# Peptides against a protein of PDB entry 3JWR, part 135

Target 1, 323 residues: chain A of PDB entry 3JWR
Amino acid sequence: TRELQSLAAAVVPSAQTLKITDFSFSDFELSDLETALCTIRMFTDLNLVQNFQMKHEVLCRWILSVKKNYRKNVAYHNWRHAFNTAQCMFAALKAGKIQNKLTDLEILALLIAALSHDLDHRGVNNSYIQRSEHPLAQLYCHSIMEHHHFDQCLMILNSPGNQILSGLSIEEYKTTLKIIKQAILATDLALYIKRRGEFFELIRKNQFNLEDPHQKELFLAMLMTACDLSAITKPWPIQQRIAELVATEFFDQGDRERKELNIEPTDLMNREKKNKIPSMQVGFIDAICLQLYEALTHVSEDCFPLLDGCRKNRQKWQALAEQ
Target 2, 298 residues: chain A of PDB entry 3JWR as posed
Amino acid sequence: TRELQSLAAAVVPSAQTLKITDFSFSDFELSDLETALCTIRMFTDLNLVQNFQMKHEVLCRWILSVKKNYRKNVAYHNWRHAFNTAQCMFAALKAGKIQNKLTDLEILALLIAALSHDLDHRGVNNSYIQRSEHPLAQLYCHSIMEHHHFDQCLMILNSPGNQILSGLSIEEYKTTLKIIKQAILATDLALYIKRRGEFFELIRKNQFNLEDPHQKELFLAMLMTACDLSAITKPWPIQQRIAELVATEFWEQGDQVGFIDFVCTQLYEALTHVSEDCFPLLDGCRKNRQKWQALAEQ

## One batch from the design tools (peptide; made by RFdiffusion4, then SolubleMPNN)

Design b2_p9_8_s3 (from b2_p9_8, 6 letters changed)
Fold by OpenDDE base, seed 1:
Structure b2_p9_8_s3 (fold): chain B 323 residues (1-323), chain A 9 residues (1-9)
Amino acid sequence: as target 1 above (323 residues)
Amino acid sequence: REQEILEFY
């Protein structure tokens, strides 16, 4: 395709030029092509292209395939969300110095997972999928969408000309896929809530050890969630804009719940309760976000900008809630 | 609070 030719022939700017190492990064000004160029830079600067002998054209095709398999009519859970998740992962690995704590396979898996974690998202949550008796709800009992996202990820990885993992040994390939699956599944907030207590206790007791395979797996899950939720850490103008996208998608779901399921939506999904967004954001930060970024900062102090951003946005949302 | 959030994301 012309798009592939353009991407494959383009000079890829430095990470510094693209600002993809910054926790304050915004994609709002970027074209789709530029987001793909940023993605190439992430793979290159993490040494994934070199270490796993990725062909440039194959990587380009894979990126474009991933992008294509996000829906354009979904307000938030689209390519830009996946791209921003991956960018936060990249920033956490580089600027946050987490790269030095992980294996190359773990880094490879996390980056692929971040880009793929919401593939073919339909703009509705697992609860809606379950209540609508969607065919996917018959295949999976829990984490319905996350299983679907992984299936889509696997489909793309196995598609002709998209096999970015072809340079791996059989054992490396199996390990990578295992980590990808675990990482994508970890983006289900229900699983995060279920598992985070163990992570926080290990941190609190100063018993956290990345050399322990179980604790490593737990950390990768927490890191995925931290990147997935990273919009809450962004500079206030960026945070507000992303919150509007999230609200739009949630209101669209609420409208569908009324129309298709004859259900009164929850406050978060209710367009008529837009005035509650600031207080709901404060609640979300307190219940889900703060402890995670505190714990992450404990693992690597260079991740502090995420925690600081989250705290600043809590204050901003609180101020709006008081109006 | 946690249950409400689980229903949303």
Scores: peptide ipSAE 0.140, ipTM 0.875, DockQ to the pose 0.713
Fold by OpenDDE base, seed 3:
Structure b2_p9_8_s3 (fold): chain B 323 residues (1-323), chain A 9 residues (1-9)
Amino acid sequence: as target 1 above (323 residues)
Amino acid sequence: REQEILEFY
């Protein structure tokens, strides 16, 4: 395609030029081509292209295939969300110095998972899928959409000309897919809430050890969530804009709940309750985000900008909630 | 409230 030719022939700017090591990064001014170039740079600078012998054209095709399999009519859970999740992962690995704590296969899996974790997202949550008796709800009992996202990820990875993992041994391939699946499933906030207590207790007791395979798996799950939620850490103007996209998508679901399911939506998804957004954001930060970024900062102090951003945005949302 | 918060992002 013309898009593939343009991407494959383009000079890929440095990570410094692209500012993709910055926790304050914004994609708002980037074209789709520039987001793809950023993605190539992430794979290259993490040594994934070299270590796993990725062909440049195959990587370009894979990136474009992933981007194509996000829906354009979904306000928030689209390619830009996946791209920002991956950028936060890259920043956490590089600027946050987590790269040195992980294997190359774990890094490979996390980057693929971050880009793929919301593939074919439909702009509705698992509860809606279940209540609407969607065919996907018949295939999976829990984490319905996350299983679907992984299935889409696997489909793309196995598609002709998209096989970025062809340089891996059979054992490396199996390991990578296992980690990708676990990482995508970990983006279900229900699973995060279930598991986070164990992680926080290990940190609190100063017993956290990445050499333990179980604790490593737990950490990868927490890191995925930290990157997935990283919009809450961004500079205030960026946070506000992203919060509007999230609200738009939730209100669209609420409208569908009224129309299709004949139910009154929750305040979060109720367009008429827009005035509650600031207080709901404070609640979200307190209940979900703060402890996670505190714990992550204890694993690596260089991740502090995520915690600091989250705290600053809490203050901003609280000030709006008091008006 | 926790269930409502789970719907974020």
Scores: peptide ipSAE 0.138, ipTM 0.867, DockQ to the pose 0.745; fails the geometry check
Fold by OpenDDE base, seed 5:
Parts: structure tokens; sequence; C-alpha cells
Structure b2_p9_8_s3 (fold): chain B 323 residues (1-323), chain A 9 residues (1-9)
């Protein structure tokens, strides 16, 4: 395709030029091509291209295939969300110095998972899929969409000309797919809530050890969530704009819940309760985000900008909630 | 509120 030719022939700017090591990064000003270039840079600077003998054209095709399999009519859970999740992962690995704590296969898996974790997202949550009796709800009982996202990820990875993992041994390939699956499934917030207590307790007790395979798996799950939710850490103007995209998608679901399911939406998805967004954001930060970024900062102090951003945005949302 | 958030994500 013309898009592939353009991407494959383009000079890939440095990570410094692209600012992709910054926790404050914004994609708002970037074209789709530039987001793809950023993604190439992430793979290159993490040594994934070299270490796993990725062909440049294959990587380009894979990136474009992943991007194409996000829906354009979804306000938030689209390519830009996946891209921002991957960028936060890259920043956490580089600027946050988590790269030094992980294997190359784990890094490879996390980056692929971050980019793929919401593939073919439909702009509705698992509850809606279940309540609407969607065919996907017949295949999976829990983490319905996350299983679907992984299936889409696997489909792309196995598609002709998209096989970025073809340079791996059979054992490396199996390991990578296992980690990708676990990482994508971990983005289900229900699983996060279920598992986070163990992680926080290990941190609190100073017993956290990444050399333990179980704790490693737990950490990768927490890191995925931290990157997935990283919009809450962004500078206020960026955070506020992303919150509007999230609200738009949630209100769209709420409208569909009324129309298609004859259900009164929850406050978060109720367009008529827009004035509650600031207080709901404070609640979200307190219930979900703060402890996660605190714990992540204890694993690597260089991740502090995420925690600091989250705290600053809590203050901003609280100020709006008091108006 | 945690349960409410679970419904959303």
Amino acid sequence: as target 1 above (323 residues)
Amino acid sequence: REQEILEFY
C-alpha cells in the first residue's frame, strides 16, 4: 500500500526528537504516520529489532495492521489510546529505568501487548457485551473483550507479511505469546482490583522480588495497568482533554444502554450527570490510580513523574468538584 | 465505588 511504502521509506527520528521518553508526552499533534514512526523508534531503541532480527518492512506492516484493526468511530479506545499506552510503557522502560529489570522477551511482549491490548474495541465495556448477549459473551465468561483483543493480536501476528516474531526460536515464541496474553488479560480492571492487594502488600513489606517468577508476572500485570491508565498522570490540559474523550465514549454507551437495553445508565455513563465528572475523577484516582503509581515508584523511583502527575490532576479535579 | 468502576472498565 501507499501508506506502507511511505512508512517504510521514512527516516525515523530519534526518541529525543519525538519526545517519546517523556512521561508528559502527547500525541494530539501527531499524524498517524508520525505515531507509526514513534512506534518503530520504540522497537528500535529497546533493541527489539536487532535482538529478534525483525525485518523493517514486516515491522512497518505489522504496525499499520495493528492501527487498522482499531475502530475509528470509537472516541477513546482507539489506536491513539493503544499508542499512548505503548509510549508510556516505553517511557517507563527507558526514563523509568524498568528496562534493566526485565528480559528482552518480557520487553518485547509488553510493547506488543500495549499496542494490541484493545484491538477491535467496540466502545463498550464487558458489562455491556454481556448484557447485550453479544456473540463474544458466549465465548468467554470473564474478561470478554480482553480475550477478543488477544485473539485479534494473535491473528495479526500470524498474518502473512506481519510476522514480526518469525526470528524467534520456538521456545522464545511460546514464551512471548504467553506473556502477551497475560499482559492483555491483565488490562481488565476487574483482574487488577483482584490482584493489586498482593502487589501492594509485597511492596509495603519490602518483600517484592522480581527474581520470583510469580512476582514478575504480577509486576508485568501492574505495569500494564499503570500504562493503560496513564492518561490520569498527564499534564492537566492533556488529562482534561482525554477525560472528555473517555466521557464521550461512556456517554455513547449510556445512550445505547437506554436505547438498546432499556436500562438507566450509571452516573459515569449518564450524559445528564456530566456535572459529576470531576468528583467521579477524584474517586477514580483515589480508588484505582494513586496506590498503583505509589507502588510503581517504590519499584523504580524514576517513575515518580507518573505519581506526581496523578496527584496534581487529583488536585485539579477536586478544585472543579468544589465549584 | 470500586465496584462501580469495575462496571465501566
Scores: peptide ipSAE 0.135, ipTM 0.871, DockQ to the pose 0.664
Fold by OpenDDE base, seed 2:
Structure b2_p9_8_s3 (fold): chain B 323 residues (1-323), chain A 9 residues (1-9)
Amino acid sequence: as target 1 above (323 residues)
Amino acid sequence: REQEILEFY
């Protein structure tokens, strides 16, 4: 395709030029091509291209395939969300110095997972999928969409010309896929809520040890969630804009709940309750986000910008909630 | 608060 040719032939700017090591990064001004270039730079600077002998054209095709398998008519859970999740992962690995704590296979898996974690997202949550009796709800009982996302990820990875993992040994390949699956499934916030207590307690007790395989798996799950939710950490103008996209998608679901399911939507998904967004954002930050970024900062102090951003945005949302 | 959030994501 013309897009592939353009991407494959393009000079990939440095991470510094692209600002992809910045926790304050915004994609708003970037074209789709530029987001793909950023993604190439992430793979390159994490040594994944070299270590796993990725062919440039194959990587380019894979990135474009991933991008293509996000829906354009979904307000938030689209390619830009996945891209921003991956960028936060990259920043956490580099600027946050988490790279030094992980294996190359774990880093590879996390980056692939971040880019893939919402593939073919339909702009509705698992609850909607279940209540609508969607065919996917017949295949999976829990984490329905996350299983679907992984299936889409696997499909792309196995597609001709997209096999970015072809340079791996059989054992490395199996390990990588296992971690990808676990990481994508971990983006189910329901699973986060179930598991985060163990992570926070380990941190609180100063017993957290990444050399323990179980704790490593737990950390990777928490890191995925931290990147997935990283919009909450962005500079206020960016946060506010993203919150509008989230609200739009949730309101679209609420509208569908009314029309298709004859259900009154929750406040979060109720277009008529837009005035509650600031207070709901404060609640979300307090209930989900703050403790996660605090814990992450205890693992690596260089992740503090995420925590600081989250705290600053809480203040902004609180001020709006008081109006 | 947690139960409400569980329904959202």
Scores: peptide ipSAE 0.129, ipTM 0.868, DockQ to the pose 0.651

Design b2_p9_8_s4 (from b2_p9_8, 6 letters changed)
Fold by OpenDDE base, seed 3:
Structure b2_p9_8_s4 (fold): chain B 323 residues (1-323), chain A 9 residues (1-9)
Amino acid sequence: as target 1 above (323 residues)
Amino acid sequence: EEQRILDFY
């Protein structure tokens, strides 16, 4: 395709030029081509291209395939969300110095998972899928969409010309897929709520040890969530704009709940309750985000900008809630 | 409140 030819022939700028190591990164001014170039740079600078012998054309095709399998009519859970999740992962690995704590296979899996974690997202949550008796709800009982996202990820990885993992041994391939699946499933906030207590307790007791395989798995799950939610850490103008996209998508679901299910939506998804957004954001930060970024900062102090951004945005939302 | 928050992202 013309798009593939353009991407494959393009000079890939440095991570410094692209500012993809910055926790304050914004994609708002980037074209789709530039987001793909950023993605290539992430794979290259994490040594994934060299270590796993990725062919440049195959990597380019894979990136474009992943991008293509996000829906354009979904306000928030689209390619730009996945790209920003991956960029936060890259920043956490490099600037946050988490790279030195992980294996190359774990890093490979996390980057693929970040880019793939919301593939073919339909702009509705698992609750809607269940209540609407969607066919996907018949295939999976929990984390319905996350299982679907992984299935889409696997489909792309196995598609002709997209096999970026062809340089791996059978054992490395199996390990990588296992980690990808776990990482994508970990983006279900319901699963995060169930597991986070163990992580926070280990940190609180100063017993956290990445050399323990179970704790490693737990950490990878928490890191995925931290990157998935990283919009809450961005500079205020970026946070505010992303919150509007999230609200748009939730209101679209609420409208569908009224029309298709004859259900009154919750305040979060109720277009008529737009004035509650600031207080709901404060509640979200307090209940979900703050402890996670505090714990992550305890694992690596260089991740502090995420915590600092979250705290600053809490203050901004609180000020709006008091008006 | 927790379920309300689970729908946030």
Scores: peptide ipSAE 0.126, ipTM 0.865, DockQ to the pose 0.792
Fold by OpenDDE base, seed 5:
Structure b2_p9_8_s4 (fold): chain B 323 residues (1-323), chain A 9 residues (1-9)
Amino acid sequence: as target 1 above (323 residues)
Amino acid sequence: EEQRILDFY
């Protein structure tokens, strides 16, 4: 395709030029091509291209395939969300110095998972899928969408000309897929809530050890969530704009819940309760975000910008809630 | 509050 030709022939700017090592990164000014270039740079600078002998054209095709399999009519859970999740992962690995704590296969899996974790998202949550009796709800009982996202990820990875993992041994391939699956499934907030207590307790007791396979798996899950929610850590103007996108998608779901399911939406998805967004954001930060970024900072102090950003945005939302 | 968020995603 013309897009593939353009991407494959383009000079890939440095990570410094692209600012993709910054926790304050914004994609708002970037074209789709530039987001793809950023993604290539992430793979390159993490040594994934070299270590796993990725062909440049295959990587380009894969990136474009992933991007294509996000829906454009979804306000928030689209390619830009996945891209920003991956960028936060890259920043956490590089600037946050987590790279040195992980294997190359784990890094490979996390980056693929971050880019793929919401593939073919429909702009509705698992509850809606279940209540609407969607065919996907017949296949999976829990983490319905996350299972679907992984299935989409696997489909792309196995598609002709998209096989970025073809340079891996059979064992490396199996390991990578296992980690990808676990990482994508971990983005279900229900699983996060279920598992985070163990992680926080290990941190609190100073017993956290990445050399333990179970704790490693737990950490990868927490890191995925931290990157998935990283919009809450961004500079206020960016955070506010992303919150608007999230609200738009949730209100769209709420409207569909009224129309299709004949139910009154929750406050979060109720367009008529827009004035509650600031207080709801404070609640979200307190209930979900703060402790996660605190714990992550304890694993690596260089991740502090995420925690600092989250705290600053809490203050901003609180000020609006008092208005 | 956590349950509300579970309905979120």
Scores: peptide ipSAE 0.132, ipTM 0.871, DockQ to the pose 0.661; fails the geometry check
Fold by OpenDDE base, seed 4:
Formats: structure tokens, C-alpha cells, sequence
Structure b2_p9_8_s4 (fold): chain B 323 residues (1-323), chain A 9 residues (1-9)
């Protein structure tokens, strides 16, 4: 395709030029091509291209395939969200110094997972999928969409000309896929809530050890969630804009819940309760986000900008809630 | 309250 030719022939700017190492990164000004170039740079600078012998054209095709399998008519859970999740992962690995704590396979898996974690998202949550009796709800008992995302990820990875994992041994391939699956599934906040207590307790007791395979898996799950929620850490203007996208998608679901399911939506998805967004954001930060970024900062102090951003945005939302 | 948040994301 013309897009592939353009991408494959393009000079890939440095991570510094692209600012993809910054926790404050914004994609708002970037074209789709530029987001793809950023993605190439992430793979390159994490040594994934070299270590796993990726062909440039194959990587380009894979990136474009991933991007293509996000829906444009979804306000928030689209390619830009996935891209920003991956960028946060990249920043956490590089600037946050997490790279040195992980294997190359884990890094490979996390980056693929971050880019793929919401593939073919439909702008509705698992609850809606279940309540609407969608065919996907018949296939999976829990984490319905996350299983679908992984399925889409696997489909792309196995598609002709998209096989970026072809340089891996059979064992490396199996390991990578396992980690990708676990990472994508970890983006289900229901699973996060179930598991986070163990992680926080390990941190609190100073017993956290990445050499333990179970704790490693737990950490990767927490890291994925931290990147997935990273919009809450962004500079206030960026945070506000992303919050508007989230609200738009949630209100769209709420509208559909009224019309299609004949139910009153929850406050977060109720367009009529838009005035509650600031207080709900404070609640979300307190209940979900703060402890996660605190714990992540304990694992690596260089991740502090995420925590700092989250705290700053809490103050901003609180100020709005008090008006 | 946590359950409400889980229903959203």
C-alpha cells in the first residue's frame, strides 16, 4: 500500500526529537504517520529490532495493521489510546529505568501488548457487552473484550507479512505470547482490583522481588495498568482533553444503555450528570490511580513523574469539584 | 464505589 511504502521509506526521527521518552508526551499534534514513526523508534531504541531480527518492512506492516484494527468511530479507545499507552510504556522503560529490570522478551511482549491491548474496541465496556448478550459474551466468561483484544493481536501477529516474531525460537515465541496475553488481560480493571492488594502489600513490606516469577508477572500486570491509565498523569491541558474523550465515549454508551437496554446509566456514563465529572475523577484517582503510581515509584523512583502528574491532576479536579 | 468504577472501564 501507499501508506506502507511511505512509512517504510521514511526517516525515523530520534526519540529525543519525537519526545517519546517524556512522561508528559502528547500525541495531539501528530499525524498517523508520525505515530507510526514513533512506534518504530520505540522498537528500535528498546533494541527489539536488533535482538529479534525484525525486518523493517515487516515491522512497518505490523504497525499499520495494528493501527488499522482500531476503530475510528470510537472516541477514546482507538489507535491514539493504544499509541499513548505504548508511549508511556516506552517512557517507563527508558526514563523510568524499568528496562533494566526486565528481560528482552518481557519488554517485547509489553510493547506489543500496549499497542494491541484494545484492538477492535467498540467503545463499550465488558458490562455492556455482557448485558447486550453480544456473541463475544458467549465465548468468554470474564474479561470479554480483553480476550478479544488478544485474539485480534494474535491474528495480526500470524498474518502474512506481519510476523514480527519470526526471529524468535519456539520457546521464546511461546513465552512472548504468554506474557502478551497476561498483559492484555491485565488491562481489565476488574483484574487489577483483584490483584493490586498483593502488589501493594509486597511493596509495603519491602518484600517485593522481581526475581520471583509470580511477582514478576504481578509487576508486569501493574505496569500495564499504569500505562493504560497514564492519561491521568498527563499535564492538565492534556488530561482535560483526554477526559473529554473518555466522557464522550462513556456518554455514548450511556445513551445506548437507555435506548437499547432500557436502563438508567451509571453516573459516569450519564450525560445528564456531566457536572459530576470532577468529583468522579477525584474518586477515580483516589480509588484506583494514586496507590498504583506510588507503588510503581517505589519499584523505580524514576517513575515519579507519573505519580506527580496524578497528584497534580487530583488537585485540579478537586478544585473543579468544589466550584 | 470501587465496583462503580470497575463498571466504567
Amino acid sequence: as target 1 above (323 residues)
Amino acid sequence: EEQRILDFY
Scores: peptide ipSAE 0.135, ipTM 0.872, DockQ to the pose 0.706
Fold by OpenDDE base, seed 2:
Structure b2_p9_8_s4 (fold): chain B 323 residues (1-323), chain A 9 residues (1-9)
Amino acid sequence: as target 1 above (323 residues)
Amino acid sequence: EEQRILDFY
């Protein structure tokens, strides 16, 4: 395609030029091509291209395939969300110095997972999929969409000309796929809530050890969630804009719940309850986000900008909630 | 509060 040709031939700017090492990064001003260039830079600077002998054209095709398999008519859970998740992962690995704590295969898996974790998202949550008796709900009982996302990820990775993992040994390939699956599934917030207590307790007790395979797996899950939710950490103008996209998608679901399921949506998904968004954001930050970024900062102090951003946005949302 | 958030994300 012309898009592939343009991407493959383009000079990839430095991470510094692209600002993709910044936790404050925004994609708002970037074209789709530029987001793809950023993604190439992430793979390159993490040494993934070199270490796993990725062909440039194959990587370019894979990135474009991933992007293509996000829906354009979904307000939030689209390519830009996946891209921002991956960018946060990159920033956490580089600026947050998490790279030094992980294997190359883990880094490879996390980056692929971040980009792929919401593939073919339909703009509705697992509850809606289940209640609507969607065909996917017959295939999976829990983490319905995350299983679907992984299936889409696997499909793309196995598609002709998209096999970015072809340079891996059989064992490396198996390991990578296992980690990708676990990482994508970990983006189900229901699983996060179930598992985070163990992580926080290990941190609190100063018993956290990445040399333990179970704790490593737990950390990768927490890191994925931290990147997935990273919009909450962004500078206020960016956070506010993203919150509007989230609200739009949730309201769209609520509208569908009324129309298709004949139910009254919850406040978060109720268009008529827009005035509750600030207070709901405060609640979300307190219940889900703060402890996660605190714990992550304890693992690596260089991740503090995520925590700081989250705290600052809490103050902004609280101020709006008091109006 | 946590359960309510679980249903949303």
Scores: peptide ipSAE 0.125, ipTM 0.869, DockQ to the pose 0.673

